Peptides against a protein of PDB entry 5FRP. Designs and how they scored, part 23

Target 1, 225 residues: chain A of PDB entry 5FRP
Amino acid sequence: VEWTESIPQIIATREDISKELNQALAKTFIDSDPRVRRTSVMIFNKVPVTEIWKNITNKAIYTSLLHLAREKHKEVRELCINTMAKFYSNSLNEIERTYQNKEIWEIIDTIPSTLYNLYYINDLNINEQVDSVIFEYLLPFEPDNDKRVHRLLTVLSHFDKKAFTSFFAFNARQIKISFAISKYIDFSKFLNNQESMSSSQGPIVMNKYNQTLQWLASGLSDSTK

## One batch from the design tools (peptide; aimed at target 1 T165 F170 K176)

Design b2_p15_8_s1 (made by RFdiffusion4, then SolubleMPNN; from b2_p15_8, 8 letters changed)
Fold by OpenDDE base, seed 2:
Structure b2_p15_8_s1 (fold): chain B 225 residues (1-225), chain A 15 residues (1-15)
Amino acid sequence: as target 1 above (225 residues)
Amino acid sequence: DKELEEWEKNFINSG
């Protein structure tokens, strides 16, 4: 009987501890030291998504995480972008939508829009990273048509106008890349044929081949920057 | 850094 009376106090104490922890964590996301911010973001990578949703109840933490996607410190920003994309995907897969977590989901559902809006920064490194996380986490390859469509609709359902524009631009770019790769292959086949190379078209195809390579390369971030 | 590490440890362990 005495242990039953202690349970509410224990729950209350745990709730208080949880609240204090959440408050402390919220402060770390806005800390002036990028190392502190980095460590805070890493929590989302180290802790299972189900435990994050259970224990991190302060919506300000999630909002702050999303803000770090535009952070000036490159390492923190890059980590944040990967982290939030992965967290979004894991949340979709593992977290049920309930009345209790509705406010958090309202924030999490903006992650795709947040990521697609990063294209407007017009930074090649950021663009490459966003491309990567889209394919890996937001819209991964899914052979099941129903699942693929459902995921797509989920991602798009919370887009702002800018995100939609970026989405269409992204897709158009992917089509262009695919076309360029196809042409690269065709040109390569032509150039590997000695008879074709000796023809009047040889120099023309060589030029087109080089142009195609340059175009493909220009879309890639300089790994040295 | 130490406080955050302790927090992480406590967070992971409290779950």
Scores: peptide ipSAE 0.031, ipTM 0.592, DockQ to the pose 0.014
OpenDDE base, seeds 1, 3, 4, 5: peptide ipSAE 0.021, 0.020, 0.006, 0.012; ipTM 0.477, 0.576, 0.476, 0.504; seed 4 fails the geometry check

Design b2_p15_8_s2 (made by RFdiffusion4, then SolubleMPNN; from b2_p15_8, 10 letters changed)
Fold by OpenDDE base, seed 5:
Structure b2_p15_8_s2 (fold): chain B 225 residues (1-225), chain A 15 residues (1-15)
Amino acid sequence: as target 1 above (225 residues)
Amino acid sequence: DKELEEWKKKFIESG
C-alpha cells in the first residue's frame, strides 16, 4: 500500500525532472560558450535515439540543434552536421510516427533540407562534409530495394525548392550519376511491383512519388527559365 | 566529459 502511494510522487518527480532537464538543455544549446554547445550536441551522439525521443520533448531543443548547422564555430558546426544526419537516420529506423511525437517529427523531417541548403554557403569543407553525411546517413546503401526507395522518397518528400535544386546538382556529379540512375531504376521497380503497391505502404509511396514528380517538374521549369 | 556523463545519468534516471 505504501509503495503504491509513492508511485504517483515518483512519477510526478520524474515529470518534474524531465521538465527541468528539458529547460536546462534548451538553454545549453544556445549557450554563448561553444564548449557548452558542443557538449549539448554530444548528448545526441551518446544517448540512444529511443531515449532521446522519450526524454527530450521540448521542440526548441531540436530546432536549436538544426540551427547549429549554420554556426560560425567550425568544430561545433561540423559536429552538429554529423550528429543531425546520424540522428535523422536512426530516427527513421527506430522511431515510429505517432500523434504524440508528430511535432518533433515535423522538425526532424527538415534535416535533409537543412543539410542540402548548406551547399548554398559555397564552402568546400562544408560541401565535402555534407556529401559525406548524405552517403553515410541520409541515403545510405540499402540492399532492400523497397526500403531504399522508401528512404529516398522520405528524404525528398520534405524538401524545399532550394534543397531540391541542390539535390539535382549533387546527383549531376559524375561520380554519383550511376548512383542516381540506380535509385531511379529501383523506384521504377518498386512502382511496378504489384505486391509492394498493394501493401500498406503503397498509398504512401504513391503520394510521395507524386510529390517527387511535381518537384521534378518544378525543377525542370526553373532550369528552363 | 563529466558534464556529458551527468546529462546521461539524468536521462537514464528520468526515463
Scores: peptide ipSAE 0.071, ipTM 0.703, DockQ to the pose 0.015
OpenDDE base, seeds 1, 2, 3, 4: peptide ipSAE 0.033, 0.034, 0.068, 0.000; ipTM 0.524, 0.530, 0.700, 0.316; seeds 1, 2 fail the geometry check

Design b2_p15_8_s3 (made by RFdiffusion4, then SolubleMPNN; from b2_p15_8, 8 letters changed)
Fold by OpenDDE base, seed 3:
Structure b2_p15_8_s3 (fold): chain B 225 residues (1-225), chain A 15 residues (1-15)
Amino acid sequence: as target 1 above (225 residues)
Amino acid sequence: DEELEKWKEEFINSG
């Protein structure tokens, strides 16, 4: 009988300990040392998504993770952007929406908007990274039409106005890039054909090829910067 | 801070 009466206190103590740990963890995301912030972000990469959702219950941690996408430290920022995109995708695939996790989902559902809003920083490196994580994690290739549409609708469902604007701009750019790549391939094939190069069309195609390359290059971040 | 780091390591390794 006495042991049973101690169980609620033990449970309460464990909940308190868990709460304290979550609070302590939340502080590390805003630590002045970028190494501490990096280590905190890495938890989301090293721990399975199901365990993260189970053990990290403080919403401030998730909010802080999202804020790190705009921090000054490049390495931490880049890590954060990749981490949050991957975490979003994994969450969509593995975590069910319940009443208990609703508040966390409300934050996680803003990840796509958070990422698309990074385009307004007008940084080429950030833009490239955002492009990459969109294709890899947010809107990956999906051959099933229903699944693809469902994912797209899920991503768009929580967009703010700025994110929508960026989304449309991105899509327009992707169409242009796809077209440019197609033309590049055609031009490359043409240029590799000696008979075609000796034709009156040779110089014209060469010029278009160079223009296409320049356009493609201008959209790519200088990896050396 | 040391206790937190230890917990982080344990948490990462337990998963």
Scores: peptide ipSAE 0.044, ipTM 0.732, DockQ to the pose 0.014
OpenDDE base, seeds 1, 2, 4, 5: peptide ipSAE 0.046, 0.018, 0.018, 0.039; ipTM 0.734, 0.525, 0.524, 0.725; seed 1 fails the geometry check

Design b2_p15_8_s4 (made by RFdiffusion4, then SolubleMPNN; from b2_p15_8, 9 letters changed)
Fold by OpenDDE base, seed 1:
Parts: C-alpha cells; structure tokens; sequence
Structure b2_p15_8_s4 (fold): chain B 225 residues (1-225), chain A 15 residues (1-15)
C-alpha cells in the first residue's frame, strides 16, 4: 500500500526531474560559451532519436537547435546544420506521428524549410553544407519510387514561399550543372581526338570548353546564380 | 563540459 502510494510521487518526481532537466538543457543551448552550445547540440548526435523524443519534451530546446543554424560561431553552426538534418531523417524513419508528439513534429517538420532558407545568407560555405545535407539526409538517393515520392512530398509539404524558391533554384542549378558537366565531357573527348582538333571546329569547341569551365567555376563559387 | 556531461547522464538515466 505504501509502495503504491509512493508510485504517483515517484512518477511526479521523475516528471519534475525531467522538467527540470529539460529546463536546464534549454539554458545550455543559449549559453554564451560556444563550447557549451556545441556540447548541447552533440546530445542529438550521441543519444538515439527515440530517446531524444521520449525525454526532450521542452519545445524550446528544438526551436533553439533550429536557431543555432544561423549562429555566428562557424563550428557550432556547421555541427547544428548536420545534426538537425540527420535528426530530421532519423525522426521520419523511426518516430511515429502521434497526438502526444504532434507539437514537437510541428517544429521538426520545419527543418527542411529552415535549411533551404540558409541559401538566402549567400555564404558559399553554408550553401555547400546545405547541398550536402540535402543529398545525404533530406532527399537521399532512394531506388524505391514510392518512398522517394513520399519523402519528397513530406519535405515540400511544410515549405514556406522562400524555401520553395530556393528549392526550385537549387533544382535549376543542378540541371544546369549536369548539362555543363555533360558538355565538358563531350568537349574533353573532342579535344582529345587529334582529327577533331585539326578540323575547323577545333577552335570553336575550345572556346565553348573554356566558357563551360568558367561557368562551372562561377556556378560552383556562386551557388545563388 | 563536465556539467553538460552530468546533465547528459542524468538525461539518459531519467528516461
């Protein structure tokens, strides 16, 4: 009887402890020391996604994680971008959508939009990192067409207007890059053929090759054009 | 770092 009467207190105490822990953890994400913020982000990498969802119930922690993607400290920002993308992918794969976790999912579902909005910072290093995490975690290569389409629709379903614009710009850039690479290969093959180089087309192809290289160099350096 | 590791341990143990 005494044990049964203590169970609600223990549950309440654990819930209170969990609440206190969540509050304390929330403070570490906004700490002035970047090492503290880094360690806080690393929790999402070191703890299984299922345990994170179970134990981190304070919404402020998730929102703070997303905000760190725009932090001034480069190392923390880069870690955060990778962490949030991976966490999103793992959550989609391992966490069921329930009534109880709906509010957290509303935050997590904004991760793709948050990442695509980083293109507007117009930083080459950030753009390269965002490109990387999109291909690795958000829209990974998936041979199953149904799964691929479902993932794509999930990612797009919570986009704001800016994210859609970035998405289309990125796709347009990829098409252009792919086309340029294909042309580069064709030009390289042509240039390696001595008979073709001696032809009247040789100088024309060389010029196109140089233009393609310049475009590739500028496009890779200027991900926003 | 030690405080955060402590919180991490407590977090894992409280779950």
Amino acid sequence: as target 1 above (225 residues)
Amino acid sequence: DEELEKWKKEFIESG
Scores: peptide ipSAE 0.027, ipTM 0.632, DockQ to the pose 0.013
OpenDDE base, seeds 2, 3, 4, 5: peptide ipSAE 0.018, 0.025, 0.020, 0.026; ipTM 0.570, 0.619, 0.575, 0.611

## One batch from the design tools (peptide; aimed at target 1 N127 F170)

Design b2_p16_1 (made by RFdiffusion4)
Pose (drawn by RFdiffusion4):
Structure b2_p16_1 (pose): chain A 225 residues (1-225), chain P 16 residues (1-16)
Amino acid sequence: as target 1 above (225 residues)
Amino acid sequence: SELSTLARKAAAGLIF
């Protein structure tokens, strides 16, 4: 851990080495101890994306980084998911493509599909995290009308069938959810004024709204929240 | 904004 903690500054201060470091971090990314794996992925977080793209070039680093996204260990998996997504965003907003660096890009480009494939594991927390992460770094809410799409295609550019089916299923659910929140408000407004304390639908509508709110809460990690 | 976030999280949780 002590050794792994020092790399970001070294990489940030010297290009003298990209050989031994690439040789070592590869082992550091698959170590048995999760602390070192965390401290390893923290590199992609602490040192700027450009210096990463310049200094570390070994194929195994990125594959291990993405590989850990499916890991049992939680603290590593979450930081991994957030990191490789923010990295994917920054790895397009700063670094162009040439004849030589494309060799590794096929990994940076399969990041969204890998991210979308996490939904298939069916975990509430992970689904929530991927949900949070995608709209934070991948498909941002800014800044304009045209580039969102221009990049959206680039995100969709490298998908497997699963990524597409899940990409669309996420979208198919959106309408059903909209049809829910809209009715949720249409039912929640029932308390604006006295419509039926026990009249028209008092004994029935309360237990439609109260039971309907559970449907939306069934997908969240903490439904009691 | 919070509701939309929660809705998206719920959508993600309901995919499968």

Design b2_p16_1_s1 (made by RFdiffusion4, then SolubleMPNN; from b2_p16_1, 5 letters changed)
Fold by OpenDDE base, seed 1:
Structure b2_p16_1_s1 (fold): chain B 225 residues (1-225), chain A 16 residues (1-16)
Amino acid sequence: as target 1 above (225 residues)
Amino acid sequence: DELEKLARQAAAGLIY
């Protein structure tokens, strides 16, 4: 009987330890040392999503994670962007929505908006990374139409106005890129034909080819930076 | 257990 009465205290103590740990962890996300912030982000990368949802109950930690997407420290920011996108995807796949985790889901559901809003920074490296994580984690290729639509609706349902604008701009850009690539291919075929190159159109097509390449290249980040 | 370990590591970085 006495042992049974000690169990609530032990559970309470463990809960208290968990609470204290959560509080301590929350502080690490806002630490002045980038190494500490990096280590904190890595928790979300290394620990299974189910265990994170179970043990990290302080909403401030999730909010702080999302804030690091705009981190000044490049390495921490890049890690955070990848981590939060992956975490979002894993959460959608593995975590059920319950009354108890509703508050956390409200934060997690803003990850897509958070990511799409990064386009407004107007940084090519960030844009490239966001493009990558969108296709890898947010809106992955899904052959099942119903699942694809459902995922899309889930992502869009929590967009703010800026995120929607960014989304449409992104899609428009994809169409333009696709068109440019098609033209690149056409021009390349033309230029590879000797008869065509000897024609009056040869120089004109060469110029268009170069313009197309320049346009395509302008959308790419400098790998050296 | 792994989460706790990582969290402690992160927290240890705050103390130093």
Scores: peptide ipSAE 0.218, ipTM 0.832, DockQ to the pose 0.019
OpenDDE base, seeds 2, 3, 4, 5: peptide ipSAE 0.191, 0.195, 0.026, 0.199; ipTM 0.815, 0.816, 0.637, 0.822; seed 4 fails the geometry check

Design b2_p16_1_s2 (made by RFdiffusion4, then SolubleMPNN; from b2_p16_1, 5 letters changed)
Fold by OpenDDE base, seed 3:
Structure b2_p16_1_s2 (fold): chain B 225 residues (1-225), chain A 16 residues (1-16)
Amino acid sequence: as target 1 above (225 residues)
Amino acid sequence: SEIEKLARQAAAGLIY
């Protein structure tokens, strides 16, 4: 009988501890020491996504994570960008949308916009990182058409106007790059054939090859408009 | 739990 009376207090205490821990953790994301912020971000890398969703209940933590993508400390920022992109992808794959987690999903669903908005900083390193995480985590290669379309629609469904603009600019650039690479390959094959190289088209193709190569070399790292 | 451990570590670094 006595143990039964203690159970509510124990439960309340545990809940309080959990709440306190979440509150403390929320503060670490905005701590002045970048090492503290880094450690906080690393939680999202070291802990399975399912456990994060279960145990991190303070929505301010997720909001703060997203804000770190624009912080001044380079290492923390870069870590954050990779972390949030991966976390987004893992969440889409492993976390069911429920009534209970709706508020967290509302934040997580803004990760794509947050990332695409980083292009407006006009920093080459940031742009390259964003390009990378888009292909790795946001819009990974998917041969199944339905899955690919579904993922794309999910990513776009929460875009702000600026993110859409960046998205279109990015896609336009990727199409151009893809086309240039295709031409580069074709020209390379042509030039590797002695008969073709000796033809009347040889010099023309060589010129186009050089132009394509130059464009690729200069343009691959260019910022998205 | 792992998350609790990491959270405690992060919290221990708090500068007030």
Scores: peptide ipSAE 0.269, ipTM 0.873, DockQ to the pose 0.019
OpenDDE base, seeds 1, 2, 4, 5: peptide ipSAE 0.257, 0.221, 0.251, 0.238; ipTM 0.870, 0.840, 0.869, 0.858

Design b2_p16_1_s3 (made by RFdiffusion4, then SolubleMPNN; from b2_p16_1 with S4E T5K K9R F16Y)
Fold by OpenDDE base, seed 1:
Structure b2_p16_1_s3 (fold): chain B 225 residues (1-225), chain A 16 residues (1-16)
Amino acid sequence: as target 1 above (225 residues)
Amino acid sequence: SELEKLARRAAAGLIY
C-alpha cells in the first residue's frame, strides 16, 4: 500500500523533471551561442517524432523552433528550415490530432506559412532551400489524387495572406521555369542540327538560347556563397 | 531517453 502511494509522487516527480527539462530546453533555443541553438534543433532531427510529441509539451519550444527559420546564423537557419519541414511531414503522418495536443498542432500547422513567408526575405539561397523542402516534405509527390488534394488542403488551410501570395507566386514561377526548360530543349535541338544552324534563323535561335539560359541561371543561387 | 540526453547536452551548453 505504501508503495502504491509513492507511485503518484514518483510520477509527479518525473513530470516535474519533465517540466523542468522542458523549461530548460526552451531556454536553449534562444541562447546567444549558435552552437547551443543548433544542438537544440538537432533534437527534433534525431529523436523520433512520436517521442518528441510525448515529451516536449512546452509550446514555447515549438514556437522558438519556428523562429529559428529566420535565424541570423546561416547554419542554424538552414538546419532549422530542413528540420521543421521534416518534422511537419512526420507529424502529419504519425501523430493523431487529439484534444490534448491541439495547442501544439496549432503551432505545427503554421510551419507551411512560416516557410512560404521566407520567400519575402528575397534571398536566393533561402528560396532554393524552401523550394527543396516544399517538394520533399510539405507537398511531396503523391500519385493518389485524394491524398494529394487532402495534403494540399491541409497545408493551405492555415496560410496567412502573405503565404498565399507566396504560394501563387511560387506556382507561377514553376510554370515559367517549365516553359523555359522546354524552350531550352527546343533551342538545343535546333542548334544541334547543322542545317538549321546554317539557316537565317540560326543566329536568332542562338540569341534566344542564351537568353533562356541566362534567365534560368538567374534563378539559381550562387553555390560559392 | 535519447531526447533527454540531447536535451541535457543542449542545457549543458547554457551553463558554459
Scores: peptide ipSAE 0.208, ipTM 0.838, DockQ to the pose 0.019
OpenDDE base, seeds 2, 3, 4, 5: peptide ipSAE 0.205, 0.203, 0.027, 0.197; ipTM 0.836, 0.830, 0.637, 0.821

Design b2_p16_1_s4 (made by RFdiffusion4, then SolubleMPNN; from b2_p16_1, 6 letters changed)
Fold by OpenDDE base, seed 4:
Structure b2_p16_1_s4 (fold): chain B 225 residues (1-225), chain A 16 residues (1-16)
Amino acid sequence: as target 1 above (225 residues)
Amino acid sequence: DKLEKLARRAAAGLIY
């Protein structure tokens, strides 16, 4: 743990991380202690993306990072999912594709697929987190249509078949949620009007309101789990 | 070309 905690500072201060250090760091990602794994993931959050790409040259580190997305330890997994999504976004924004970094990019380009494939685990907590990181990091809000399309193409260009399926399901769900929210708003407006509530439609709308809420809530994870 | 068309369609359907 202590050794791994020192790595961010070392990376920030040293121009060249030795091959040996990279090898040692790679081992920390598969350490039996979740605290070590957590600390290892945190390197990607604490060190600027440019310095990570410069100094972390062992492919096994990046591969291991991606594997932690399916970690059994909840905290490590959640941290990893956020970290890899953010790292992907930062890499796209700040790292040029060169011949020298091609092999690392081949791994990093699989992050979107890795994340979308997490939907197949069928865990509501994971699903919510993946939803969040998609909007925050993978497909961020971008008012420029060309930039948005370019980002989307970049993300999709490395999708496996399962990721594509998840992508389409995600989009379909967005439409459904949007529609449900619209209905929720309409029903809420209706129910807030006393005259409307006293009408013959009052009980009907109340029922639809409750159904809509239940549907919306069913897609949310239990905050207690 | 097909991927671009897909992306454009997807982008249009995305709730942004």
Scores: peptide ipSAE 0.033, ipTM 0.708, DockQ to the pose 0.046
OpenDDE base, seeds 1, 2, 3, 5: peptide ipSAE 0.032, 0.025, 0.031, 0.029; ipTM 0.674, 0.580, 0.703, 0.714

Design b2_p16_2 (made by RFdiffusion4)
Pose (drawn by RFdiffusion4):
Structure b2_p16_2 (pose): chain A 225 residues (1-225), chain P 16 residues (1-16)
Amino acid sequence: as target 1 above (225 residues)
Amino acid sequence: EIPESFQEEIEKLEEA
């Protein structure tokens, strides 16, 4: 850990080495101890994306980084998901493509598909995290009308069938969710004024809204929240 | 294939 903690500054201060470091971090990314794996992925977080792209070039680093996204260990998996997504975003907003660096890009480009494939594991927390992460770094809410799409295509550019089916299923659910929140408000407004304390639908509508709210809360990690 | 969690959510919404 002590050794792994020092790399970001070294990489940030010297290009003298990209050989031994690439040789070492590869082992550091698959060490038995999760502390070192976390301290390893923290590199992609602490040191700027450009210096990563310049200094570390070994194929195994990125594959291990993305590989850990499916890991049992939680603290490593979450930081991994967040990191390779923010990295994917920054790894397009700063670094162009040439004849030589494309060799490793086929990994940076399979990041969204890998991210979308996490939904298939069916975890509430993870689904929540991928949800939060995608719209934070991948498909941002800014800044304009055209580029969102221009990039959206580049995100969709490298998908497997699963990534597409999930990408669309996430969208198919959006309408049914909208049809829920809209009725949720249409039912929640019932308390604006006295419509039926026990009249028209008092004994029935309360237990439609009260039971309907559970449907939306069934997908969240903490439904009781 | 569609994630089971999505399927369950969609079924619940269809029931509704």

Design b2_p16_2_s1 (made by RFdiffusion4, then SolubleMPNN; from b2_p16_2, 8 letters changed)
Fold by OpenDDE base, seed 1:
Structure b2_p16_2_s1 (fold): chain B 225 residues (1-225), chain A 16 residues (1-16)
Amino acid sequence: as target 1 above (225 residues)
Amino acid sequence: EIPKLIQEQLEKLDKL
């Protein structure tokens, strides 16, 4: 009987400790030292998603994580973008929506919008990273049609106007990339044929081939910067 | 408004 009476107090104490830890952790995400911020972001990579949701209950931590997507420090920003996208995907797959976690989900559900809004920074490196996380985490290949549609609807359901615009622009670009690749293949086939190259069309196709390559390359960030 | 870099990419391909 005495042991049972001590349990609520122990739980309360643990909750208090948990609260204090959450408060301390929240401060690290806004620390002036980028190394501290980086370490904080890495928690989301090292700890299973289920444990994150269980133990990190301070909504300010999640909000702060999302803010780091626009971090001035390149390494922290890049880590954050990848981390938040992965965390979003893992959360969708592993975390049920409950009354208790509703407030956290309200934040997490904004991750797709946050990511698509990064295109408005108009930075090639950021764009490339956002492209990557879209394909890897936000809208991964899914052979099941129902799952694919559900995922898409989930992603879109929390978009702001800018995110929608960015989404459509992105998709339009992808269609054009596909077209360019198709043309690249056609031109390559043409150029590999000696008779075709000796024709009057040879120089024209060569020029188009080069232009296509240049366009495709222009979408890639300089790995040296 | 479309993001400028994406817009530029879209416009450049139309010239091919």
Scores: peptide ipSAE 0.626, ipTM 0.943, DockQ to the pose 0.829
OpenDDE base, seeds 2, 3, 4, 5: peptide ipSAE 0.622, 0.623, 0.621, 0.623; ipTM 0.942, 0.943, 0.943, 0.943

Design b2_p16_2_s2 (made by RFdiffusion4, then SolubleMPNN; from b2_p16_2, 9 letters changed)
Fold by OpenDDE base, seed 1:
Structure b2_p16_2_s2 (fold): chain B 225 residues (1-225), chain A 16 residues (1-16)
Amino acid sequence: as target 1 above (225 residues)
Amino acid sequence: EIPELIKKQLKKLDEL
């Protein structure tokens, strides 16, 4: 009987400790030292998603994580973008929506919008990273049609106007990339034929080939910067 | 409004 009476107090104490830990952790995400911020972001990579949701209950931590997507420090920003996208995907796959976690989900559900809004920074490196996380985490290949549609609807359901616009622009670009690749293949086939190259169309196709390559390359970040 | 960098990419391909 005495042991049972001590349990609520122990739980309360643990909750208090948990609260204090959450508060302390929240401060690290806004620390002036980028190394501290980096370490904090890495928690989301090292700890299973289920444990994160269980133990990190301070919504400010999640909000702060999302803010780091616009971090001035490149390494922290890049880590954050990848981390938040992965965390979003893992959360969708592993975390059930409940009344208790509703407030956290309200934040997490904004991750796709946050990511698509990064295109408005108009930075090639950021764009490339956002492209990557879209394909890897936000809208991964899914052979099941129902799952694919559900995922898409989930992603879109929390978009702001800018995110929608960015989404459509992205898709339009992808279609054009596909077209460019198709043309690249056609031109390559043409250029590999000696008779074709000796024709009057040879120089024209060569020029188009080069333009196609330049366009495709222009979408890639300089790995040296 | 479309992001400018994406817009730029879209326009360049139309010139091919």
Scores: peptide ipSAE 0.615, ipTM 0.929, DockQ to the pose 0.853
OpenDDE base, seeds 2, 3, 4, 5: peptide ipSAE 0.612, 0.610, 0.611, 0.612; ipTM 0.928, 0.928, 0.928, 0.929

Design b2_p16_2_s3 (made by RFdiffusion4, then SolubleMPNN; from b2_p16_2, 8 letters changed)
Fold by OpenDDE base, seed 5:
Structure b2_p16_2_s3 (fold): chain B 225 residues (1-225), chain A 16 residues (1-16)
Amino acid sequence: as target 1 above (225 residues)
Amino acid sequence: EIPELIKELLKKLDEL
């Protein structure tokens, strides 16, 4: 924390230093050492969003952050996915859209598409992580209907065709999961009732139960095929 | 010198 506070302090002292710092930071995001890239991503987690927007003005840094979502190094990739999703949400909540920050917003507004496009990698771990950050940061629970709709429209407004396709697949999967869970509960209640099990419906329910379990066990990622 | 200082700063941040 203390050292991250030093970055804004250094940036605040001189415009020339700020420029040099931004250039140096841009290099660290593409450094050959994964540890350097990881630590660079951590700046976005440790520094308040308002200070990031104020002090990080080099577009290349934001572009590089988004590219790390597809990095081969698992730890850096996972950190980046969480970081960029959180940063997007915080930015929507705390950063006003101005003429001065328009160019950065053009990049940040692509975060939802960047995340949804990760489903095309067809990696179970990535899919699970993307699912998690969507629920936590992109489309969080919002009791206010107008705010919820506004957030949804904001997320969708910058989607490319691929992101839309992934979004529809994701929604279809969510519906299937909800349905499967409901059926599982019903089947469990049925199975706990001996009279129901001895009925003519017993074998039919058992078959549906087994199918539901098999579908759940196959993982949520396969339901999009 | 500044890029190296940033790398060192980043290393220190990773230790926190």
Scores: peptide ipSAE 0.046, ipTM 0.701, DockQ to the pose 0.013
OpenDDE base, seeds 1, 2, 3, 4: peptide ipSAE 0.042, 0.033, 0.032, 0.018; ipTM 0.721, 0.684, 0.707, 0.564

Design b2_p16_2_s4 (made by RFdiffusion4, then SolubleMPNN; from b2_p16_2, 8 letters changed)
Fold by OpenDDE base, seed 1:
Structure b2_p16_2_s4 (fold): chain B 225 residues (1-225), chain A 16 residues (1-16)
Amino acid sequence: as target 1 above (225 residues)
Amino acid sequence: EIPKLIQEQLKKLDEL
């Protein structure tokens, strides 16, 4: 009986400790030292998603994580973008929506919008990274039609106007990329044929080939930067 | 408003 009476106090104490830890952790995400911020982001990569949701209950931590997507420090930003995208995907797959976690989900559900809004920074490196995380985490290949549609609807359901615009622009670009790749293949086949190259169309196709390559390359970030 | 870099990509490649 005495043991049972001590349980509420122990739980309360643990909750208090948890709260304090959450508060301390929240401060690290806004620390002036990028190394501290990086370490904090890495928690989301090292700890299983289920444990994150269980133990990190301070919504400010999640909000702060999302803010780091626009971090000035390149390494922290890049890490954050990958981390938040992965965390979003894992959360969708593993975390049930409940009344208790509703407030956190309200934040997490904004991750797709946050990511698509990064295209407005108009940085080629950022764009490339956002492209990557879209294919890897936000809208991964899914052979099941119902799951694919559900995922898409989930992603879109929390978009702001800018995110929608960015989404459509992205898709238009992808279609154009597909077209360009198709043409690249056609031109390559043509250029590999000696008779074709000796024809009057040879120089024309060569020019189109080069144009296609240049366009495709223009979408790639400089790996040296 | 479309993101400028994406817009530029969409404009640069003419129909081939």
Scores: peptide ipSAE 0.623, ipTM 0.935, DockQ to the pose 0.765
OpenDDE base, seeds 2, 3, 4, 5: peptide ipSAE 0.619, 0.621, 0.621, 0.621; ipTM 0.935, 0.935, 0.935, 0.935

